# Peptides against a protein of PDB entry 5KEZ, part 10

Target 1, 320 residues: chain A of PDB entry 5KEZ
Amino acid sequence: NVAIYNPFRPWWERYQPVSYKLCTRSGNEDEFRNMVTRCNNVGVRIYVDAVINHMCGNAVSAGTSSTCGSYFNPGSRDFPAVPYSGWDFNDGKCKTGSGDIENYNDATQVRDCRLTGLLDLALEKDYVRSKIAEYMNHLIDIGVAGFRLDASKHMWPGDIKAILDKLHNLNSNWFPAGSKPFIYQEVIDLGGEPIKSSDYFGNGRVTEFKYGAKLGTVIRKWNGEKMSYLKNWGEGWGFVPSDRALVFVDNHDNQRGHGAGGASILTFWDARLYKMAVGFMLAHPYGFTRVMSSYRWPRQFQNGNDVNDWVGPPNNNGVI

## One batch from the design tools (peptide; made by RFdiffusion4, then SolubleMPNN)

Design b1_p8_7_s4 (from b1_p8_7, 5 letters changed)
Fold by OpenDDE base, seed 4:
Structure b1_p8_7_s4 (fold): chain B 320 residues (1-320), chain A 8 residues (1-8)
Amino acid sequence: as target 1 above (320 residues)
Amino acid sequence: TLSPFVVY
């Protein structure tokens, strides 16, 4: 991914890929292989956050300022380490004036235009699908158990399916023969927008953002909500089917006041309430649970926004 | 610099 130095190595640089090389702030490919092996050997499975909707931001300077030193040029859509070129992006397909998503009520914009300036891959192309599948298959062959598909809302479900259909079975050294990778897709669906979580059920599980939002409201006792109302928690609250749901109290985005859930989202900053919410989530059978592991950072609010929301995890001069 | 946050 791109190496950002202003601000200094933010967490979100990881979501701006320039290659599919396993070479980042967290280590190199050999170190990753070692970790996966050690984890698998004790029954801990690895799921990779796969950033496959886009490459880096269109405004990032060309050069070799990347975690693996790969050259890239956003201006010319040149990512030779993949390789991608201008033919592999949705330039011209997006009909907005800016090239970015301008209206989230337009499903076509949401999927064909750039997410906050991130260069949008032409996932309709078999070439692009194959390059992504190759990346994911490499990880599968290393021994990962599955994937979180980042920004799935911004990809056509059929394109995702086409990629998934190219994937190998899991590594038989640790998984039963014929096992398929576990897939969960990040889709923000709180209602009111045309793209629905159900559009993605055919590909795997989806994130249920209503879960954290509603649970936060209940635990905070907002709007007269009571714990007793959780008697029909899950489908009874309008959530997706349990076997399609990945549930969580917070994620890295809404923990920082961004994305779905708003002020209702509970985080470690409200320790007591957060523990209550997480405890409830783990005790309740609805959905596949995900527990957030995060860190404190020096929050600094200006005009209601944390100007330090970019701060990444504890590190040694940028190395995690 | 772009900070890719999810938006709903």
Scores: peptide ipSAE 0.054, ipTM 0.818, DockQ to the pose 0.450; fails the geometry check
Fold by OpenDDE base, seed 1:
Structure b1_p8_7_s4 (fold): chain B 320 residues (1-320), chain A 8 residues (1-8)
Amino acid sequence: as target 1 above (320 residues)
Amino acid sequence: TLSPFVVY
């Protein structure tokens, strides 16, 4: 991914890829292989957060300022380490003046335009699908069990399916022969927009962002909400079917006050209430559960916003 | 700064 130095190596630089090489501030490919092997040998499975909707920001300077040292040029859409070129992006497909998503009520903008300036890959192209599949298959062959697909809302479900159809079976050293990768897709659907979680059910599970948002209001006792109202928790609250749901109390975005949920989201900063929420989630049968493991950072609020929400995780592998 | 915050 790109190396961002202002602010200094933020967490979100990890979501700005310039190659599919396995060398980041989290480690190199050999270290990753070692981790996957050691985990699989004790029954712990690995699911990779796969960033396949886009490459880096359009305004990032060209050069070799990346975690693997790969050259890239956002201005010319040149990512030779893949390789991608100007033919592999949706620049001509997006019809907004800025090239960015301007209206989330327009599904074509949401999927064909840049998410906050991130160069949008032309996933309709078989070449692009194949390059992504090669990346994911490399991970599968290493021994990962599946994937979280980042920014799935911004990809056409059919394009995702086309990529998934190219994937290998899981590594038979650790998984039964013929096993398929576990897929869950990040889709924010709180209602009111044209893109629905159900559009993605055919590809795998989807994130249910209503879960953490609503649970937060209940546990906080906002608006007279009571724990007893959770009697029909799950589908009874309008959530997606349990067998399609990936549920969580918080994620890295809404933990920082961004994304779906707003101020209702409970986090480790609200220790007592957060433990109650996580405990409830783990005890309740609805959905596939995900528990957050995060870190403390020096929060600094200005006008209600944490100006240090960019701070990345602690790192003991040097600055690369 | 281009932060890929998913805003809803």
Scores: peptide ipSAE 0.054, ipTM 0.811, DockQ to the pose 0.467
Fold by OpenDDE base, seed 2:
Structure b1_p8_7_s4 (fold): chain B 320 residues (1-320), chain A 8 residues (1-8)
Amino acid sequence: as target 1 above (320 residues)
Amino acid sequence: TLSPFVVY
């Protein structure tokens, strides 16, 4: 991914890829292989956060300022380490003046335009699908158990399916022969927009963002809500079917006050209430559960926004 | 530099 120095190595640089090389601040490919092997050998499975909707931001300077030194040029859409070129992006398909998503009520913009300036890959092209599949298959062959598909809302479900259909079975050194990768898709659907979680059920599980948002309001006792109202928690609250849901109290985005859920989201900053929420989630049978592991950072609020929301994990001068 | 926060 790109190496950002202003601000200094933010967490979100990880979501701006310039190649599919396994070479980041977390380590190199050999170290990753070692970790996957050690985890698998004790029954801990690895699920990779796969960033396949886009490459880096269009405004990032060209050069070799990346975690593995790969050259890239956002201006010319040149990513030779893949390789991608201008033919592999949706610039000509997006019809907005900025090239970014401007109206989230327009499903075509949401999927064909750039998410906050991130160069949008043309996932309709078999070439692009194959490059992504090669990346994911490399991970499968290393021994990962499955994937979180980042920014799935911004990809056409059929394009995702086409990629998934190219995937190998899981590595038989650790998984039964014929096992398929576990897939869950990040789709923000709190209602009110044209793109629905149900559009993606055919590809695997989806994130249920209503879960953390609603649980937060209940535990905070907002709007007169009570814990006793959780009697029909799950589908009874309008959530997706349990077998399609991946549930969580918070994620890295809404922990920073961004994205779905708003102020209702409980985080470790509200320790007592957060423990209550996580405990309830783990005790309740609805959905596939995900528990957040995070870190503290020096929050500084200005006009309601944390100016340090970019701060990444604890590090030694950029080295994790 | 663009910050790719997910927008709902």
Scores: peptide ipSAE 0.054, ipTM 0.816, DockQ to the pose 0.442
Fold by OpenDDE base, seed 5:
Structure b1_p8_7_s4 (fold): chain B 320 residues (1-320), chain A 8 residues (1-8)
Amino acid sequence: as target 1 above (320 residues)
Amino acid sequence: TLSPFVVY
């Protein structure tokens, strides 16, 4: 991915890929293979956060400022380490003046325009689908159990399906023969927008962002909500079917006050309430649960916004 | 710099 130095190595640089090389601040490919093997050998499975909707930001300077030193040029859409070129992006499909998503009530913009300047891949092209599938298959062959598909809301479900249809079975050294990768798709659907979580049910599970948002409201006792109202928690609250739901109290985005849920989202900063919410989630049978493990950073609020929301994991002068 | 946050 892109190496950002201003601010100094933020967490979000990880979501600006310039190649599909397994070479980041987390380690190289050999180290990753070693980790996956050691984890699998003790029954711990690895699910990769796969960033396949986009490459890096349009405004990032061309050069070799990347975690593996690969050259890239956002301005010309040149990513030779893949390789991608200008033909592999949705620039011509997006009809907004900025090239970015401007209206989330326009499903075509949401899927064909850039998410906050991130170069949007043309997933309708078999070439692009194949390059992504090759990346994911490489991970499957290493021994990962499945994937979180980042920014799935911004990809057409049929394009995702086409990629998934190219995937190998899981590595038979650790998984039963014929096993398929576990897929969960990040889709923000709190209602009121045209893109629905149900659009993606055919590809695998989806993130249920209503879960953390509504649970936070209940635990905080907002709007007269009571714990007793959780008696029909799950489908009774209008959530997706349990067998399609990936549930969580918070994630890395809304922990920083961004994304779905707003101020209702509980985090470790509200330790007591957070423990209550996580405890309830783990005790309740609805959905497939995900527990957040995070870190503290020096929050500094200015005009209601944390100016340090970019701060990444603890590190030693950039080394994790 | 661009800071990608997933938004609703």
Scores: peptide ipSAE 0.053, ipTM 0.817, DockQ to the pose 0.447; fails the geometry check

Design b1_p8_8_s1 (from b1_p8_8, 6 letters changed)
Fold by OpenDDE base, seed 1:
Structure b1_p8_8_s1 (fold): chain B 320 residues (1-320), chain A 8 residues (1-8)
Amino acid sequence: as target 1 above (320 residues)
Amino acid sequence: AYFAPRRF
């Protein structure tokens, strides 16, 4: 991914790929392979957060400022380490003046335009699909068990399906023959927008962002809500079917007040309430559960906003 | 330049 130095190596640089090389501040490919092997050998499976909707931001400077030193040029859409070129992006397909998503009530913009300036891949092209599948298959062959598909809301479900149809079976060294990768798709659907979680049910599970948002309000006792109202928690609260739901109390975005959930989201900063929420989630038989493991950063609020919400995970700042 | 992606 791109190396961002202002602010200094933020968490979100990880979501700006310039290649599909397994070489980031989290480690190199050999280290990753080693981890996957060690984890699989003790029954711990790995699911990769796959960033396949886009490459890096259009405003990032060209050069070799990346975690693996690969050259890239956002201005010319040149990513030779893949390779991608100007023909592999939706620049000509997006019809907004800025090239960015301007209206989330327009499903076509949401899928064909750039998410906050991130160069949007032309996923309708078989070449692009194949490059993504090659990346994912490399991971499958290493021994990962599946994927979180980042920014699935911004991809056409049919394009996702086309990529998934190119995927190998899981590595038979650790998984039964014929096993398929476990897929869950990040789709933010709190209602009110044209893109629905149900659009993606055919590809795998979907993140249910209503879960953390609503649970937060209940446990916080906002608006007179009571825990007794959780009697019909799940589908009774308007959530997606349990067998399609990936549920969580918080994620890296809404933990920072970004994305879906707002101030209702419980996090480790509210330790007691957070433990209650996580405990409830693990005890209640709705959806596939995900437990967050995050980190503390030096929060600094200015006018109600944390100006340090960019701070990345702890590291020695000397590696890649 | 400061560039911070946000998801909605």
Scores: peptide ipSAE 0.070, ipTM 0.837, DockQ to the pose 0.481
Fold by OpenDDE base, seed 4:
Structure b1_p8_8_s1 (fold): chain B 320 residues (1-320), chain A 8 residues (1-8)
Amino acid sequence: as target 1 above (320 residues)
Amino acid sequence: AYFAPRRF
């Protein structure tokens, strides 16, 4: 991915890929392979956060400032380490003046235009699908158990399916023969927008962002909400079917006030309430649970926004 | 240019 130094190595640089090389702030491919093996050998499975909707931001400077030194040029859509070129992006397909998503009530914009300037891959193309599948298959062959598909809301479900149909079975050294990768898709659906979580059920599980948002209001006792109302928690609250749900109290985005959930989202900053929410989530059978492991950072609020929301995890001069 | 992606 792009190595960003202003601000200094933010967490979100990880979501700006310039190649599919397993060479990042976390280590190189050999180290990753070693980790996957050691984890699998003790029954801990690895699920990769796969960034396949886009490459890096359109305004990032061209060059070799990347975690594996690969050259890239956002201006010309040149990512030779893949390789991608201008033919592999949705520049001509997106009809907005900016090239970015301008209206989230337009499903076509949400899927064909750039997410906050991130160069949008033409996932309708078999070439692009195959490059992504090759990346994911390499990970599967290493021994990962599945994937979180980042920004799935911004990809057409059929394009995702086409990629998934190219995937290998899991590595038989650790998984039963014929096992398929576990797939969960990041789809933000709090209602009110045309793209629905149900659009993606055919591909695997989806993130249920209503879970953390609603649980937050209950635990905070907002709007007269009571714990007793949780007796029909899950589908009874209008959430997706349990077997399609991946549930969580917070994630890295809404922990920072970004995106879904707003102020209702509980985080480690509210330790007591957060523990209550996480405890409830783990005790309740609804959905597949995900527990957040995060870190403290020096928050600086200006005009209601934390100007230090970019701060990444504890690191040694950029190395995690 | 600097930007921080925000998800909605």
Scores: peptide ipSAE 0.072, ipTM 0.843, DockQ to the pose 0.464
Fold by OpenDDE base, seed 3:
Structure b1_p8_8_s1 (fold): chain B 320 residues (1-320), chain A 8 residues (1-8)
Amino acid sequence: as target 1 above (320 residues)
Amino acid sequence: AYFAPRRF
């Protein structure tokens, strides 16, 4: 991914790829392979956060400022380490003046235009699908158990399916023969927009952002909400079917006030309430559960915004 | 002045 130095190595640089090489702030490919092996050998499985909707931001300077030293040029859409060129992006397909998503009520913009400036890959092309599948298959062959598909809301479900159909079975050194990778898709659907979580059920599980948002209001006792109202928690509250749901109290985005959930989201900053929410989630049978492991950063609010929401995990001069 | 993506 791109290496950003202003601000100094923010968390969000990880979501701006310039190659599919497995060398980042966390280590190189050999170290990753070693970790996966050691984890698998004791029954701990690895699921990769796969960023396949886009490459880096359109405004990032060209050069070799990346975690693996690969050259890239966002201006010319040149990513030779893949390789991608201008033919592999949706620049000509997106019809907005900026090239960015301007209206989230237009499903075509949401999928064909750039998410906040991130160069949008032409996932309709078999070439692009194959390059992504090769990346994911390399990870599968290393021994990962599955994937979180980042920004799935911004990809056509059929394009995702086409990529998934190219994937290998899991590594038979640790998984039963014929095992398929576990897939869950990040889709923010709180209602009110045309793209629905149900559009993606055919590809695997989806994130249920209503879960943390609604649980937060109940635990906080907002608007007279009571714990007794959780008697029909899950589908009874309008959530997706349990067998399609990936549930969580918070994620890295809404922990910082970004994305879905707003002020209702409980985080480690509200330690007592957060423990109650996480404990309830783990005790309740609805959905596949995910527990957040995060870190404290020096929050500084100016005009209602945390100016330090970019701060990444504890590190040694950028190395985690 | 820097790129800071927001997800919605």
Scores: peptide ipSAE 0.082, ipTM 0.848, DockQ to the pose 0.508
Fold by OpenDDE base, seed 5:
Formats: sequence, structure tokens, C-alpha cells
Structure b1_p8_8_s1 (fold): chain B 320 residues (1-320), chain A 8 residues (1-8)
Amino acid sequence: as target 1 above (320 residues)
Amino acid sequence: AYFAPRRF
């Protein structure tokens, strides 16, 4: 991914890929392979956060400022380490003036335009699908158990399906022969927008962002909500079917206050309420649960916004 | 000015 120095190595640089090399601040490919092996050997499975909707931001300077030193040029859409070129992006499909998503009520913008400037990959192209599948298959062959598909809301479900259809079975050294990768797709659907979680059920599980949002309001006792109302928690609250749901109290985006759920989202900053929420989540059978492991950062609120919401994990002068 | 991805 790109190496961003202003601000200094923010968390979100991870979501600006310039290659599919397993070479980041977390380590190199050999170290990753070693970790996967060690984890699998003790029954801990690895699910990779796969960033396949986009490459880096359009405004990032060309050069070799990346975690593995790979050259890239956002201006010309040149990512030779893949390789991708200008033919592999949706620039010509997006009809907004900025090239970015401007209206989330326009499904075509959501899918074909850039998410906050991130260069949007043309996933309709078999070439692009194949490059992504190659990346994911490499991980599968290493021994990962599945994937979180980042920004799935911004990809056409059929394009995702086409990629998934190219995937290998899981590594038989650790998984039963013929096992398929576990897929969960990040789709923010709180209602009111054309993109629906149900659009993605055919590809795997979907993140249920209503879960954390609604649970937050209940535990915070907002609007007269009571814990007793959780008697029909899950489908009874309008959530996706349990077998399609991946549930969580918070994630890295919404714990920073601007994501889906807003101020209702409970985080480790509110330790007591957060423990209540996580405890409830783990005790309740609805959905496949995900527990957050995060970190503290020096929050600084200005006009209600944390100006330090970019701060990445603890590091030593950029080294994790 | 810097680029900061947001998801919502």
C-alpha cells in the first residue's frame, strides 16, 4: 500500500493498495506464511481483509512511496506491480463531475465512482477479476480460511461472484478437502439507500451494521429503548437472516465517530457499556460474531470531530 | 490537504 507521511502513517493507508504483494508494515510474505501456519496448527484461522474495490487515492503522488517500494502512478492509473493500467479503472463509467461518489442514492455512482477519491477498479473486466482472484488464491494456498471483502457495497454483486467463482478450495493441509473460503462482505445498509445487504447474500455473509447501531441505542437507553426489547433481537428487529449476518459492536471506521451508526456506536472508550454490548453479542445466537481489538489514540475534538481520527496503531516511528 | 478515506 501507499506510505502516507502527512499525516504520519495513518491507519487508512492500509486501504490504499498499489500492489497485491504481501509486503506491508505488518511484515513480509514469509512472515505472513509463518503466522498462518502457526495459527492454523492451533486451530486459529486467518481471514484476510481483502481490498479489491480500488487502488490508492487519485491524489497520491506517483513514485515508490509504498510499503514494498513498488512504483505506482495514480495520475496515469499505472500500477505495474499488478499490473493495472488506465483500462482497468471505472473513470469512464463514472459520470459525476468530481469522479467521486456524490450521491449515495444513485446506485451506479456508488458502484462505479471513486469512494472518496480511491481509484475504482473495473471489476466487470475479466482481467481485473483474474488479477484479484490470483491475489486471493495465493492467500488461500498459503492457508487462509477466507476473506472480509472491503467496500463490497461499492462492487457489483455479480462481479464479486465472478471473482469468487475463480477461487481455489482451501488448503487441504488444514481444511477438509473441497472446503470453500469463508466470505463476509462489508456492506453498509442502514436503510434509506438503494444498495441493500440482500443484494450480496449470494456471495456470502454480510456485515449487519444495524446491529451495532441499534444495540448502542438500547444500551445507551436512548429514545426510551429497553434491554427487554431485545427479546426478538435479530430478524425480529429487521436485521438480515442470521445465517447471512456478520455482527459486531464496532469496527475501525465507526469507532471513529463518522461511520455507520454515528454516535450510537459503543466502543472501548465507553468501557462499561461496551462490555455490556459485547457480552450480549457473544451470548446471543444471532449472526456470526466479530470482536474488535483496537487501540487508544490521542483524540482531539474540534467542532465535534476528532482531528486525530487518522491515528494508526501503536508504532515506533512508523515501525509496528 | 490530505486524503482520508471514509466509509458510510
Scores: peptide ipSAE 0.075, ipTM 0.844, DockQ to the pose 0.487

Design b1_p8_8_s2 (from b1_p8_8, 5 letters changed)
Fold by OpenDDE base, seed 2:
Structure b1_p8_8_s2 (fold): chain B 320 residues (1-320), chain A 8 residues (1-8)
Amino acid sequence: as target 1 above (320 residues)
Amino acid sequence: AYYAPRRF
């Protein structure tokens, strides 16, 4: 991914890829392979956060300022380490003046235009699908168990399906022969927008963002809500079917006030309420559960916004 | 000067 130095190595640089090389601030491919092996050998499975909707931001300076030193040029859409070129992006398909998503009520913009300036890959192209599948298959062959598909809301479900159809079975050294990768898709659907979680059910599980948002309001006792109202928690609250749901109390975005859920989201900053929420989630039989592991950072609020929301994990001068 | 991905 890109190496950003202003601000200094923010968390979000990780979501701006310039190659599919397994070479980041977390380590190189050999170290990753070693980690996967060690984890698998004790029954801990690895699921990769796969960033396949886009490459880096359109305004990032060209050069070799990346975690693996790969050259890239956002201006010319040149990512030779893949390789991608100008024909592999949706620049001509997006019809907004800026090239960015301008209206989230327009499903075509949401999927064909750039998410906050991130160069949008043309996932309709078999070439692009194959390059992504090659990346994911390399991970499968290393021994990962599956994937979180980042920004799935911004990809056409059929394009995702086409990529998934190219995937290998899981590594038989650790998984039963014929096992398929576990897939869950990040889709923010709190209602009111054209993109629906149900559009993605055919590809695997989806994130249920209503879960953390609604649970937060209940535990915070907003609007007079009570824990007793959670007796029919799950489908009874209008959530997606349990067998399609990936559930969580918070994620890295909404810990920082980003994305859906707003102030209702509980985080480790509210330790007592957060433990209640996580405990309830783990005890209640709805969906596939995900527990967040995060870190403290020096929050600095200005006009209601944390100006330090960019701060990444603890590091030694950029080295994790 | 930088793009911070935000998901909505």
Scores: peptide ipSAE 0.115, ipTM 0.870, DockQ to the pose 0.477
Fold by OpenDDE base, seed 5:
Structure b1_p8_8_s2 (fold): chain B 320 residues (1-320), chain A 8 residues (1-8)
Amino acid sequence: as target 1 above (320 residues)
Amino acid sequence: AYYAPRRF
């Protein structure tokens, strides 16, 4: 991914890929292989956060300022380490003036335009699908158990399916022969927008962001909500079917207050309420549960916004 | 001056 120094190595640089090399601040490929092996050998499975909707931001300077030193040029859409070129992006498909998503009520913008400037991959192209599948298959062959598909809302479900159809079975050294990768797709559907979680059911599980949002409201006792109303928690609250749901109290985005769920989202900053929410989630049978492990950072609120929401994990002068 | 990939 790109190496950003202003601000200094923010968490979100990780979501700006320039290659599919397993070479980041977390380690190199050999170290990753070692970790996956050690984890699998004790029954801990690895699910990779796969960033396949986009490459880095369009305004990032060209050069070799990346975690593995790979050259890239956002301006010319040149990512030779893949390789991608200008033919592999949706620049000509997006019809907004900025090239970014401007209206989330326009499904074509949401899927064909850039998410906050991130160069949007042309996933309709078999070439692009194959490059992504190659990346994911490499991970599968290493021994990962599945994937979180980042920004799935911004990809056409059929394009995702086409990629998934290219995937290998899981590594038989650790998984039963013929096992398929576990897929869960990040789709933010709180209602009111044209893209629905149900669009993605055919590809695997989806993130149910209503879960954390509504649970936060209940535990915070907002709008007269009561714990007793949780008797029909899950499908009874309009959530996706349990066998399609991946549920969580918070994630790295909404933990920072600028995402799905807004101020209702409970985080470790409100320790008591957060523990109540996580405890309830783990006790209740609805959905596949995900528990957050994060870190504290020096929050600084200005006009209601944390100006330090970019701060990444604890590090020693950039080294994690 | 920088991109934060926020999700909505």
Scores: peptide ipSAE 0.101, ipTM 0.865, DockQ to the pose 0.492
Fold by OpenDDE base, seed 3:
Structure b1_p8_8_s2 (fold): chain B 320 residues (1-320), chain A 8 residues (1-8)
Amino acid sequence: as target 1 above (320 residues)
Amino acid sequence: AYYAPRRF
């Protein structure tokens, strides 16, 4: 991914890829392979956060400022480490003046235009699908158990399916023969927009952002809500079917006030309430559970916004 | 001056 130094190595640089090389501030491919092996050998499985909707931001300077030193040129859509070129992006398909998503009520715009300037891959092309599948298959062959598909809301479900159909079975050194990768898709659907979580059920599980938002409201006792109202928690609250849901109290985005959930989201900053929410989630049978492991950063609010929401995990001069 | 992706 891109290496950003202003601000200094923010967390979100990880979501701006310039190659599919397994070489980042967390380590190189050999170290990753070693970790996966050691984890699998004790029954701990690895699921990769796969960023396949886009490459880096359109305004990032060209050069070799990346975690593995690969050259890239966002201006010319040149990513030779893949390789991708201008033919592999949706620049001509997106019809907005900026090239970015401008209206989230337009489903085609949400899928075909750039998410906050991130260069949008032409996932309709078999070439692009194959390059992504090769990346994911390399990870599968290393021994990962599955994937979180980042920004799935911004990809056509059929394009995702086409990629998934190219995937290998899991590595038979650790998984039963014929095992398929576990897939869950990040889709933010709180209602009010045309793209629905149900559009993605055919590809795997989907993030249920209503879960953390509503649970936060209840535990905070907002609007007179009571724990007793959780009697029909899950589908009874309008959430997706349990077998399609991946549930969580918070994630890295809404922990920082980004995306879905707003102020209702409970985080480690509210330690007691957060423990109650996580405990309830783990005790309740609805959905597949995910527990957040985060870190403290020096929050500094200016005009209602944390100017330090970019701060990444504890590191040594950028190395985690 | 820098990209700070927002998801919603």
Scores: peptide ipSAE 0.110, ipTM 0.866, DockQ to the pose 0.527
Fold by OpenDDE base, seed 1:
Structure b1_p8_8_s2 (fold): chain B 320 residues (1-320), chain A 8 residues (1-8)
Amino acid sequence: as target 1 above (320 residues)
Amino acid sequence: AYYAPRRF
């Protein structure tokens, strides 16, 4: 991915790929293979957070300032390490003045325009689909069990399906023959927008962001909410079907006050309430559960906003 | 310039 130095190596640089090489501040491919093997050998499975909607930001300077030293040029849409070129992006398809998503009530903009400046891949093209599938199949062959598809809301469900149809069966060294990768899709659907979680049910599970938002409100006793109201927790609260839901108390975005959930989201900063929420989630049978493992950072609030919400995870392998 | 991706 791109190496961002202002601010200094933020967490979100990881979501700005310039290649599909397994070479980042988290490690190289050999280290990743080693980790996957060791985990699989003791029954721990790996699911990769796959960034397949886009490449890096359109305003990032061209050059070799990336975690694996690969050259890239956002201005010309040149990513030779893949390779991608100007033909592989939705620049001509997006009709907004900025080239970015401007109206989330326009599903076409949400899927064809750039998310906060991130260069939007033309997933309608078989070439692009194949390059993504090759990346994912490489991971499958290493031994991963499945994927979180980042920014699925910003991809057409049919394009996702086309990519998934190209995927190999899981590695038979650890999985039964014919096993398919486990798929869950990041879709933020709190209601009020045209894109719905149900649009993606055919591809796999979806993130249920209502879960953490509503649970936080209840645990915090906001608006007169009581724990007893959780009697019909799940579908009774308007959530997606249990067999389509991936549920969580918080994620890396809303832990920082970004995206869905707002101030209701419980985090490790509120330790007692957070433990209550996580305990409830693990005890209740609704959905497939995900437990957050995060880190502390030096929060500095200015005008109600944490100016250090960019701080990345602890790192001991230097500036790479 | 800051280029933090945010999802809504």
Scores: peptide ipSAE 0.096, ipTM 0.862, DockQ to the pose 0.472

